# Peptides against a protein of PDB entry 6B4J: the designs that were tried, part 5

Target 1, 315 residues: chain A of PDB entry 6B4J
Amino acid sequence: DITMQWYQQLQDASMQCVLTFEGLTNSKDSQAKKIKMDLQKAATIPVSQISTIAGSKLKEIFDKIHSLLSGKPVQSGGRSVSVTLNPQGLDFVQYKLAEKFVKQGEEEVASHHEAAFPIAVVASGIWELHPRVGDLILAHLHKKCPYSVPFYPTFKEGMALEDYQRMLGYQVKDSKVEQQDNFLKRMSGMIRLYAAIIQLRWPYGNRQEIHPHGLNHGWRWLAQILNMEPLSDVTATLLFDFLEVCGNALMKQYQVQFWKMLILIKEDYFPRIEAITSSGQMGSFIRLKQFLEKCLQHKDIPVPKGFLTSSFWRS

## One batch from the design tools (peptide; made by RFdiffusion4, then SolubleMPNN)

Design b1_p8_7_s1 (from b1_p8_7, 5 letters changed)
Fold by OpenDDE base, seed 2:
Structure b1_p8_7_s1 (fold): chain B 315 residues (1-315), chain A 8 residues (1-8)
Amino acid sequence: as target 1 above (315 residues)
Amino acid sequence: MPTIPLID
């Protein structure tokens, strides 16, 4: 399977990246530890500061991240920090930055869906300038949310149940698996972030260039989902999340083809979801149903709440 | 498998 090969290549590259900066991360030297912590903060704090408040602030955050990745010194924690402080600094920062973007999906976006857009537009813009960060975003995203590929991890002979649960995207702490509602919430956040990334371009970049990971990947995702057996509660939840965030963009891009896809979802795939939906899982199912019916009836998909407008960029 | 529309 070409998709699984691509996924594995991303994971291998991510693992190799970790090995590359292992000297920095495992160093017992006090100065190396200080550099590591400074670089980690410089990479992650700006991402945590992303908000829906003002476009000007978002630009400042973007510029800071880009400066850091470009080898320029940035102010972090009251100190001047640069990736040049250590030979492994750039690789470490790229990895931690990518990891943090995905963490904002599973945490911030999970709780505040509108946060997907400002995070995604920064991620997209950084990806355009720093392709390795984009690959690492995908590696982190797909590892935490295999449904974003999409694929369903399989239980292998001799595998521990906890390891399988982790492969499925569950958090397992102290031999306790995450509750289903929390799991779905995190998966939703990551899918929503992904759906936002693939449609957004940084407005201050070269928008004439092809999106590094654009809507064609969203179309592929839908196509692959429809060719897979639905998972109970998961498919209905994530399909809704995806369509709510990027359905309008897909409609504009693919027009008649998109509506054919939406009809296919409603007529052919939706009954398959229904067949596996228990009475206790009807919430996600009904939400998807109502969304599809409304969109088909009105022949429109609304612009998602939190979508960045021209007024945002003037603020 | 459903007949998925091709990408133009």
Scores: peptide ipSAE 0.029, ipTM 0.699, DockQ to the pose 0.460
Fold by OpenDDE base, seed 1:
Structure b1_p8_7_s1 (fold): chain B 315 residues (1-315), chain A 8 residues (1-8)
Amino acid sequence: as target 1 above (315 residues)
Amino acid sequence: MPTIPLID
């Protein structure tokens, strides 16, 4: 399976990245510890500052992240910080930055869906300039949300139940698995972030370049999902999240082909989802159904709430 | 189910 091979390659690259900066992370030297903390803050704080408030502020954040990744000194916590302060500094920052983007999907976007767009446009722009950050974003995203690949992790012989639950994306703490609603909320945030990334380009970059991970991956994701057996509650939830965020963009890109796919979802895939949906899970299914019926009726998919307009970039 | 062709 080419998809699983690609996924494994991403995970291997991510693991290798961790090994490369192990010296920095495990150092007992006081100066190395200080550098690590400064680099970690420099990589993560700007991402946490991303908001829907003003395009000018978003540009400042982008420029700061780009400067850091470019080996330039940046101000963080009242100190000048550079990846050149340690030989493993760049690898560490790239990893932590990518991790933070995915974490914002998992936390911020999960709670505030509109936050997907400003986070995604920065992530996309950084990815364009720093491909390794993009690969690490995918590695983190796909590990936390295998449904973003998509694939469904399988239970292997000798595997502990908790390990399987973690592979499925559940958090397990004190031998207690995460509640389904919290799980789906986090998965939704990550899928929404992904759906935003694949459609957005940083407006101040070279827009003539091909998107490093564009809408073709959205089409692939949909095609793959439809070729898989639906999962109870999960498929209906994440398919809705994905289509709500990037359905308009996919419609514009693929036109008639996209509408054929939506019809296929309604006619062929819905019955399969319904067949595995319990009465307690009908909410997610109904939401997806209503969304698709509305889209098909109006022959339009609305621009998602929070989509960045020209007025945002002038603010 | 018809295999949806992956548009490369």
Scores: peptide ipSAE 0.024, ipTM 0.679, DockQ to the pose 0.732; fails the geometry check
Fold by OpenDDE base, seed 4:
Structure b1_p8_7_s1 (fold): chain B 315 residues (1-315), chain A 8 residues (1-8)
Amino acid sequence: as target 1 above (315 residues)
Amino acid sequence: MPTIPLID
């Protein structure tokens, strides 16, 4: 399976990255520990500062992240920090940065859907300049949300239930699995972030180049989802999240082909989702149904709430 | 823009 090979290659690259900087992370030396913490803060704090407030502030954050990845010193926590402070510094920063982008999906976007757009445009712009960060974003995203690949992990004989739950993307702490609502909320946030990344370009970059991970991956994702058996509650939830965020962009890009896809979802895929939807899960199904019916009726998909306008970039 | 075929 080509999709599974791609998944595994990204996971292997991520694991190799961790091995590359293990000297930095496992060091008992006080100076190495200090460098590690400074680099970790420099990589992650700017991402946490991303907000919908002003385009100028977003540019400052982008420039700081790009400077750090370019080997330039940046100010973090009142200190000058550079990836050149340690031979493994760049790999470590790329990994932690990518991890933080995905964490913002599962936390910030999960709670505030509109936050997907400013986070995604920074991630896209950084990915364009630093492809390895993009690969690591995918690796982290795929590991936490296999539905972003998409694939559905299967229970294998002899597998511990907790390990299977983790493979499905559940958090398991102290032998307790997270509640379904929290799980779906996190998955939704990550899918929404992904759907935003694939459609957004950093406005101050070279727009003549092809998007490093563009809308063609959105089309692939939809096609793959439709070729899979739906999962109870999960498929209806994430399909809605994806289409709400990137449906307008896909419509503009693929036009008639996209409408054919929406008709296929309504006519062929909805009955399959409905067949596995319990009475307690009808909320997600109804939301998806209403969304698609409205879009098909109006022959339009609305621009998502929180989409970055020209006025945002002038602020 | 490349026409991406529907994956049947």
Scores: peptide ipSAE 0.030, ipTM 0.701, DockQ to the pose 0.133; fails the geometry check
Fold by OpenDDE base, seed 5:
Structure b1_p8_7_s1 (fold): chain B 315 residues (1-315), chain A 8 residues (1-8)
Amino acid sequence: as target 1 above (315 residues)
Amino acid sequence: MPTIPLID
């Protein structure tokens, strides 16, 4: 399967990246440890500072991240930090930055859906300038949320239950699996972040260039989902999350084809979701149904809440 | 169910 091959290649590249900076991460030298911590903070703190407050602040954050990735010194924790402090510094920073973007989907977006847009526009802009960061974002995203590929991990003979649960995207700590509500919340956050990334361009970049991972991947994702058997609760939840965030953009891009797809979802896919939906899971199904019915009735997909406007960039 | 085309 070509999708699984691509997924595996991303994972292999991510693993290879980890091996590449192993010298930095495994060093017992006090100076190397200090450099590692400084680089980690320099990479991750700016991402955590992303907010919906002001476009000017978002630009400052972007510029700081880009400067760091470009080998320029940046101020972090009152110190000058550069990836040139260690030969493995750039690889380490790229990996940690990508990891942090996905983590913000998993945590911040999961709790505050509107946060998807400012995080995504920075991620998209950084991806344009630093393709390796984009690949690592995909690697982290797809590993944590296989539904973003999409594929459904299968239990294999001899596999430990915990390993299977982790493959499905669950957190397992001390032989305790994550609660379903928390799992779905994290998956939702990551899907929403992904749906935002594929439609957003950094406004201060070269927008004439092709999006490094654009809406065609959103169409692919939908096509793949619809060609798969639905999963109980998961499919209805994530399909709603995806369409709420990027449905308007897909409508504008694919027009008549998009509406044909929505009709297909309503007429052919909904019965399949319903067939596997228990009475206790009807909430996610009903939410999706109502959303799609409203959209089909009005022949419009609303602009998602939190979408960045011109006024945001002037602030 | 009709299969919709995948886009790379």
Scores: peptide ipSAE 0.025, ipTM 0.689, DockQ to the pose 0.819

Design b1_p8_7_s2 (from b1_p8_7, 5 letters changed)
Fold by OpenDDE base, seed 3:
Structure b1_p8_7_s2 (fold): chain B 315 residues (1-315), chain A 8 residues (1-8)
Amino acid sequence: as target 1 above (315 residues)
Amino acid sequence: MRTIPLID
């Protein structure tokens, strides 16, 4: 299975990255711990500052992240910080930065869907300049949200139930599994962020270059989902999230082929989703159904709310 | 079930 091979390769690369900076993370030296903390803050705070307020502020954040990844000193917490402060600094920062982008998906985007776009455009731009960050974004995303691959983790013989729950993307704390609504909310945020990344380009980069992880991956994701048995509640929820965010872009890119896919979803895949949907889960199914029916009726998919306009970049 | 071919 090519998809599972790709998943495993990214996970292996991520694990190797962690091993590479293990010296920095496990050090008991006071100076090393200080450097680690400074680098972690320098990598993550700018991402948390991303907002929908002004394009100029977003550019400043992008430039700061890029400067840090380029080995230049940046101001963080009132101190000058550089990845050159430790030989493992760059790998650590790339890993933590990628982790933070995905975390913003599962937290900020989950609660405020419009936040997907400013976060995604920064992530896309950084990915273009720093491909290792992009690979690590995918690795973090896939681990937290296997449905972004997509695949559905299976219970293996001898596996603990809580480990299986974690593989499915649930948070388990103090032997208590996350509530289904919170789980789906986090998964939605991550899928929405992913759907935004694959369609957005940083406007101040070389836009003549091919997107490092573009809409062809969106097409692949949809095709793979349709070739899988639907999962109760999850498939309907995430398919809606994905199409609401990147459906317009896919429509523009693939034209007639995309509409054929939507018809296939409506005619062939919907009955399969419905068959596994309980009465308590009908909300997600109905939402997807209404969205697709509206799109097919109007022969259009709306630009998603929060999509960055030219006026945003002039602010 | 009908399938849509992958496009790269």
Scores: peptide ipSAE 0.028, ipTM 0.687, DockQ to the pose 0.735
Fold by OpenDDE base, seed 1:
Structure b1_p8_7_s2 (fold): chain B 315 residues (1-315), chain A 8 residues (1-8)
Amino acid sequence: as target 1 above (315 residues)
Amino acid sequence: MRTIPLID
């Protein structure tokens, strides 16, 4: 399976990255520990500061992240911090930065869907300039949300139930599995972030270049999902999330082909989802169905709430 | 369900 091979390659690269900077992370030296903490803060704090408030502030955050990744010193916690402070500093920062972007998906976007767009446009812009960060974003994203690949992890003989639950993306704490609503909320946030990344370009870069991970991957994701058996609650939830965020962009890009895809979803895929949906899960399916039927009726996919406009960039 | 073609 080509998709699974690609997934595994991303995971392997991510694991190799961790091994590369293990000297920094495992060091008992006081100075090394200080550098590690400074680099971690420098990588993650700017991402946490991303907001929907002003384009100018977003640009400042982007410039700071880019400067850090470019080996330039940045101010963090009142100190000058640079990846050059340690030979493993760049690898560590790239990994932690990518991890933080995905974490903002599962936390911030999960709670505030509109936050997907400012986070995604920064991630996309950084990815364009620093491809390794993009690969690591995918690695983190796909590990936490296998449905973003998409694939469904399988239980293997001899596997512990908790390990299987974690592979599915559930958090397991004190031998208690995460509640389904919380699980879906986190998965939704990550899917929404992904759907935003694939359609957004940083406006202050060379936008004439090909998007490093563009809408063609969105089409691929949709096609793969539809070629898979639906999962109860999960498929209806995430398909809605994806279409709400990037449906408008896909419509503009693929036009008639996209509308044919929506018709296929309604006619062929909805019955399959409904067949596996319990009465308690019907809400997710109804939401998807109503959204798609409205889009078909109006012959339009709405621009998602929180989509960045020219006015945002002038603020 | 019919196979959905991938497009680039």
Scores: peptide ipSAE 0.026, ipTM 0.685, DockQ to the pose 0.751
Fold by OpenDDE base, seed 4:
Structure b1_p8_7_s2 (fold): chain B 315 residues (1-315), chain A 8 residues (1-8)
Amino acid sequence: as target 1 above (315 residues)
Amino acid sequence: MRTIPLID
């Protein structure tokens, strides 16, 4: 399976990255610990500062992250911080930065869907300049949300229930599994972030270049989802999330082919989703249904709420 | 515009 091979390759690369900076992370030396913490803050704080307030502020954040990844010193916590402070500093920062982007999908976007766009445009721009960060974003995303690959983890004979739950993307703490609503909320946030990344380009970059992970991956994702049996509640939820965020962009890119796909979803895939949807899970199904019916009726996919306009970049 | 075929 080529999809699973891709998944595994990214996971292996991520694991190798962790091993590469293990000396920094496991060091008992006080100076190394200080450097680690400074680098971690420098990598993550700018991402947490991303907001929908002003394009100028977003540019400052982008420039700071790019400077850090380029080996330039940046101010963080009142100190000058550089990846050159440790031989493993760059690998560590790339990993932590990628992790933080995915975490913002998991937390911030999950709670505030419109936050997907400013986070995604920074992530896309950084990915364009630093491909390894992009690969690590995918690795973190795929690990936390296998539905972003997409694949649905299966229970294997002899597997512990908790391990299976974790593979599905559930958080399990103190032998307590995460509630379904919280799980879906986190998955939604990550899918929405991904859907935003694949369509956005940093406006101050070289837009003549091909998007490092563009809408073709969105098309692939949809195709793969449609070729899979739906998962109860999950498929309806995430398919809606994905289409709401990037459906307009896919429509513009693929035109007639996109509409053929929507018709396929409505005519052929809906019955499959319905067949596995319980009465208590009809909310997600109905939401998807209404969205698709509206889009097909109007022959249009609306621009998602929170999409960054030209006025945002002039602010 | 890039054309990608649907996967059946």
Scores: peptide ipSAE 0.031, ipTM 0.702, DockQ to the pose 0.130
Fold by OpenDDE base, seed 5:
Structure b1_p8_7_s2 (fold): chain B 315 residues (1-315), chain A 8 residues (1-8)
Amino acid sequence: as target 1 above (315 residues)
Amino acid sequence: MRTIPLID
């Protein structure tokens, strides 16, 4: 399976990255520990500062992240920080930055769906300039949300239940599994972030170049989902999240083909979702139903709430 | 089920 091969390749690359900076992360030297902490803060704090408020602030954040990844010194925590402070600094920063983008999906976007767009446009722009960061974003995303690949992890013989739950994307702490609502909320955030990334380009970059991970991957994702058996509650939830965020962009890109896809979803796939939906899961089911019916009736998918406008970039 | 083609 080519999809699973791709998944595994990204995971392997991510694991190899971790091994490359092990010297920095495992060092007992006080100076190395300080450098590690400074680099970690420099990589993650700017991402946490991303907001829907002003385009100018977003540009400053982007420039700071790009400068850091380019080996230039940046101010962080009142200190001058550079990836050149340690030979493993760049790999460490790339990994932590990518991890933080995905974390903003599962936390910030999960709670505030509109936050997907400013985070995604920065991530996309950084990905364009730093492809390794993009690969690591995918690796982190796929590991936390296998449905973003998409695939549904299966229980293997001899596997511990907790390990299977983690593989499905659940958080397990002190032998307690995450509640389903919290799980779906985090998965939704990550899918929404992904759906935003694949359609957005940094407006101050070279727009003549091909998007490093564009809408063709959105089409692939939908096609793959439709070729899989639906998973109870999960499929209805994430399919809605995905279409709400990038459906308008897909409609514009693929036009008649997109509408054929949407009809296929409504006529062929939606009944399969219905068949596995329990009375307690009707919320996600109804949301998807209403969304599909409205879009097909109006022959339009609305621009998602929070989509960045020209006025945002002038602020 | 209808198959949606993957595009490059």
Scores: peptide ipSAE 0.026, ipTM 0.681, DockQ to the pose 0.768

Design b1_p8_7_s3 (from b1_p8_7, 5 letters changed)
Fold by OpenDDE base, seed 1:
Structure b1_p8_7_s3 (fold): chain B 315 residues (1-315), chain A 8 residues (1-8)
Amino acid sequence: as target 1 above (315 residues)
Amino acid sequence: MRKIPLID
C-alpha cells in the first residue's frame, strides 16, 4: 500500500545515506577516523544536553546544531569541528543527528516522559530548516518503532525468528529477546517523542510556514491505528502515550471531529482491545480506558506534563 | 468497525 511504499522509500533513502558516507566510516586513515569521531560527537553531544531547565540553554543548543548543519565551524570537545572537514561530513552528521534524536526518545523520554517536549521542539525546528534531517528522523523512528508508522511487521518466508523479532522493534541479544516491559517502555518513549514533534514549532523560526510534519500526521496515525486490528498490550500502551502527549493539541485542532474519534475509540475499539488483552496485560488497557473516559467526562484533554510554556522560553 | 476517514 501507499504507506508501506512511503516507509520503504524512507528506509531506502536512509540506506543510501549510509552508503554515501561509507568512505568516511570505513576509512583506516588516522585523520579520517579523527574527523569521523569529531563529527559524531559534534552531532550527538548537543542533543544529549537538551534539558527541561531553561529556554535560553535550549536555544544555544539549537543554534549550535543549526550552525553545524549549515557548514559553520562549532566547538566540540575543545576543538573546532565542521562538516566541511570531509566530503561526506554533512551526510554523516545529518544521519547521526537524526539517529540521536530517536535514541533520546528511546532512552531519555522512555524514562522521563517530560523530556519529550524540549527534545521535540529542537527536532521540529531543525527539521524545518533541514528537511533531510527530518526524513532521517522518520527513517530511524519507523525502523525502531514500526508502530509509529503505524504498521505491524509480518513474518516472511525464510526469515529468522530473531530478525522478525527485531523488525517488531525488540532487541535481541545473545539469542534472548527483550522483555515486554522494556520493549514497551522504549516504544512508549519513541511514540511520545513523535507525538510531541508533530505539535511543536520552534518559536524563533518562521512559523508562518506549514509544519513540515504536523498534526495532520497525528490524525492519520490515529485513523490508521483504529483501522488496524489491535495488538495485545502494544496498542493500548501506545495509544495512551500518544493521546496523553498530543490529545490536547488534536482536540484544539480538530475539535468536534476529534471528540467523535474518541467516542469511536471508546465504543468500538475498546471492546476489541479488551478481547485480546490477558489478565496480566489489563493494566495498560485500564490506564487507557480511564484516561479516555476522564477526558470524555470532563470534555477536556489536559495539557501534558512537561509542555513548554512561555515562562520556559523566558528562562 | 467503520473506517475512519483520513484528513488530507
Scores: peptide ipSAE 0.026, ipTM 0.696, DockQ to the pose 0.763
Fold by OpenDDE base, seed 2:
Structure b1_p8_7_s3 (fold): chain B 315 residues (1-315), chain A 8 residues (1-8)
Amino acid sequence: as target 1 above (315 residues)
Amino acid sequence: MRKIPLID
């Protein structure tokens, strides 16, 4: 499976990245520890500051992240911080930055769906300038949410149940598995973030270049999901999340082909989802159904709430 | 526009 090979390559690259900066992370030297913490804060704090408030603030955050990745000193925690402070600093920062973008998906976007767009546009813009960060974003995203690939992890003989649950994307703490509602909420956030990334371009970049991971990957994702057996509650939830965020963009890009896909979902895939949906999970199914019915009836998919407008960038 | 093949 080409998709699984690609996934494995991403995970291998991510693992190699971790190995590359292990000297920095494992150092017992007080100065090295200080540098590590300063770099970690410099990488992650700007991402946490991303908000829907103003385009000007978002630009400042972007510029700060880009400056850091470019080897320029940035102010963080009242200190001047640079990736040049350690030979492994750049790799470490790229990894932690990518990790933080995905964390914002599973936390911030999960709770506030509109947050997907400002986070995604920064991520997309940084990815365009720093391709390695993009690959690491995918690595982190796909590891935490295999459904974003998409694939369903399989239980292997001899595997611990907890490890299998983690592979499925569940958090397991103190031998307690995450509740299904919290799990789905986090998965939703990550899917929404992904759906936003693939359609957004940083407006101050070189727009003549091809999107590093554009809507063609969204189309691929959708196609692959439809070729898979649905999972109870998961498929209906994430398919809705995906279409709500990037359905309008897909419609504009693929036009007639997109509508054929929606018809296929309604006519062929819905019965399969329904067949595995319990009475307690009917909410997710109904939500997806109603969304698709409205879109097909109106021959339009609405622009998602939180989509960044020209007025946002002038603010 | 590159026609992406529909899932057959």
Scores: peptide ipSAE 0.029, ipTM 0.702, DockQ to the pose 0.114
Fold by OpenDDE base, seed 3:
Structure b1_p8_7_s3 (fold): chain B 315 residues (1-315), chain A 8 residues (1-8)
Amino acid sequence: as target 1 above (315 residues)
Amino acid sequence: MRKIPLID
């Protein structure tokens, strides 16, 4: 299976990256530990500062991240920090940066859906300049949210229940599995972030180049979802999240073909979702159904709330 | 615009 091969390739690359910088992360040397912490902060703090407030601040954050990845010194925690402080510094920073982007999907976007757009446009711009960061974003995303691939992990013989739950994307702490509502909230945030990344380009880059992971991957994701059996509550929730965020962009890109896909979802896929949906889960399905039916009725998909406009970039 | 076929 091509999709699973792609998934495994990205996971292998991510694991190899971790092995590459294990000397830095496992070091007991006080100087190495200091460098690691400085690099980790330099990579992650700018991402946490991404805001919906002003385009000028977003540009400053982007420039700082790009400078760090380019081997230039940046100010972090009152100190000058550079990836050149350790031979494994660049690999470590790329990994931690990618991890932080996905974490912002998992946490910030999960709680504030509009935050997807400023985070995504920075991630897209960094991905364009630093392809390895993009691959690592996918690796982190796929591991935390297998539905972003998409695939539904299956229980294997001899597998521990907790390991299976983790493979599905649940957090398990002290032998307690995460509540379903919190799980879906986190998955929603990550899918919304992904849906934003595939449609956005950093406005100060070379926009004439092809998007490194563009809307064609959105089409692929939808096609793959439709070729899979739906999963209770999960499929309806994430399909809604995806379409709400990138449906307008897909409509503009694929036009009649995309409308045919929406009709297929309504006519062929909705009955399959409904058949496996319990009464307690009907809310997610109803939300998806109402959204898609409104889009078909109006022959339009609205621009998502929080979409970045020209006025944002002038602020 | 690039066309992509629907997948059944």
Scores: peptide ipSAE 0.029, ipTM 0.724, DockQ to the pose 0.130
Fold by OpenDDE base, seed 5:
Structure b1_p8_7_s3 (fold): chain B 315 residues (1-315), chain A 8 residues (1-8)
Amino acid sequence: as target 1 above (315 residues)
Amino acid sequence: MRKIPLID
């Protein structure tokens, strides 16, 4: 289908990007290795420094990332670093930066849900200025979390179980698959990050331009999820995560249509989720159900905890 | 209100 073709195109582009900077990454030359490490640190450290503390610090981080992507020298590890140090430097940095944004979803956001918003607003702003970084974010995100597309990977004949588990988004190390709770935690973080990206605009950019990957993709995601059979525990968990983060934004954007969608979820989709939910998984479903029923009763979806306010940007 | 249909 069209969605799978688009997904495959993103993955192909990401793979081609890796091939493009292979000379840098596989070089045995000491200078090339040094450049690689410097560029990797310059691309990833600023992202790791993103926090909920102050808008001014967030702006500094944004400016540093943008400068690096623009071919300007930046200070990293006490050294001046530029993508011009190697012909493959820009492609490498774009790839590693995009990878790091997604990694912050699966690690930082997974543990601290409020971290989704400052990470997402930087990612959105960088995406607006550097579309290739955005495409690579999607490629990394969708590969690690196919549920963000959304699709459920299928087991194919002759496939190793471990490969199938990896396709589903599980980490497999030393022939041991990660525990379900850790898996869901990582998936939740990535979905929450995605839900934040599609609704946020960098406040210091050209806000008259169309969001490069806006709320229309959130609507598409919900529509696609509802047209799919639910997956045990996963669907209830991620649907809650998504609605908690971007439900308020979707409500404001789509109004009556959004409420019709919530009614459809309650009346049609909940019975389908419940039918496949075991007693041990009921907690995820109950959480989703209680959240949605509360929203319908109050005719409101709350602004998510951690949402960036004007006071944040003045700090 | 922006109107986008559900995916059929």
Scores: peptide ipSAE 0.026, ipTM 0.703, DockQ to the pose 0.141

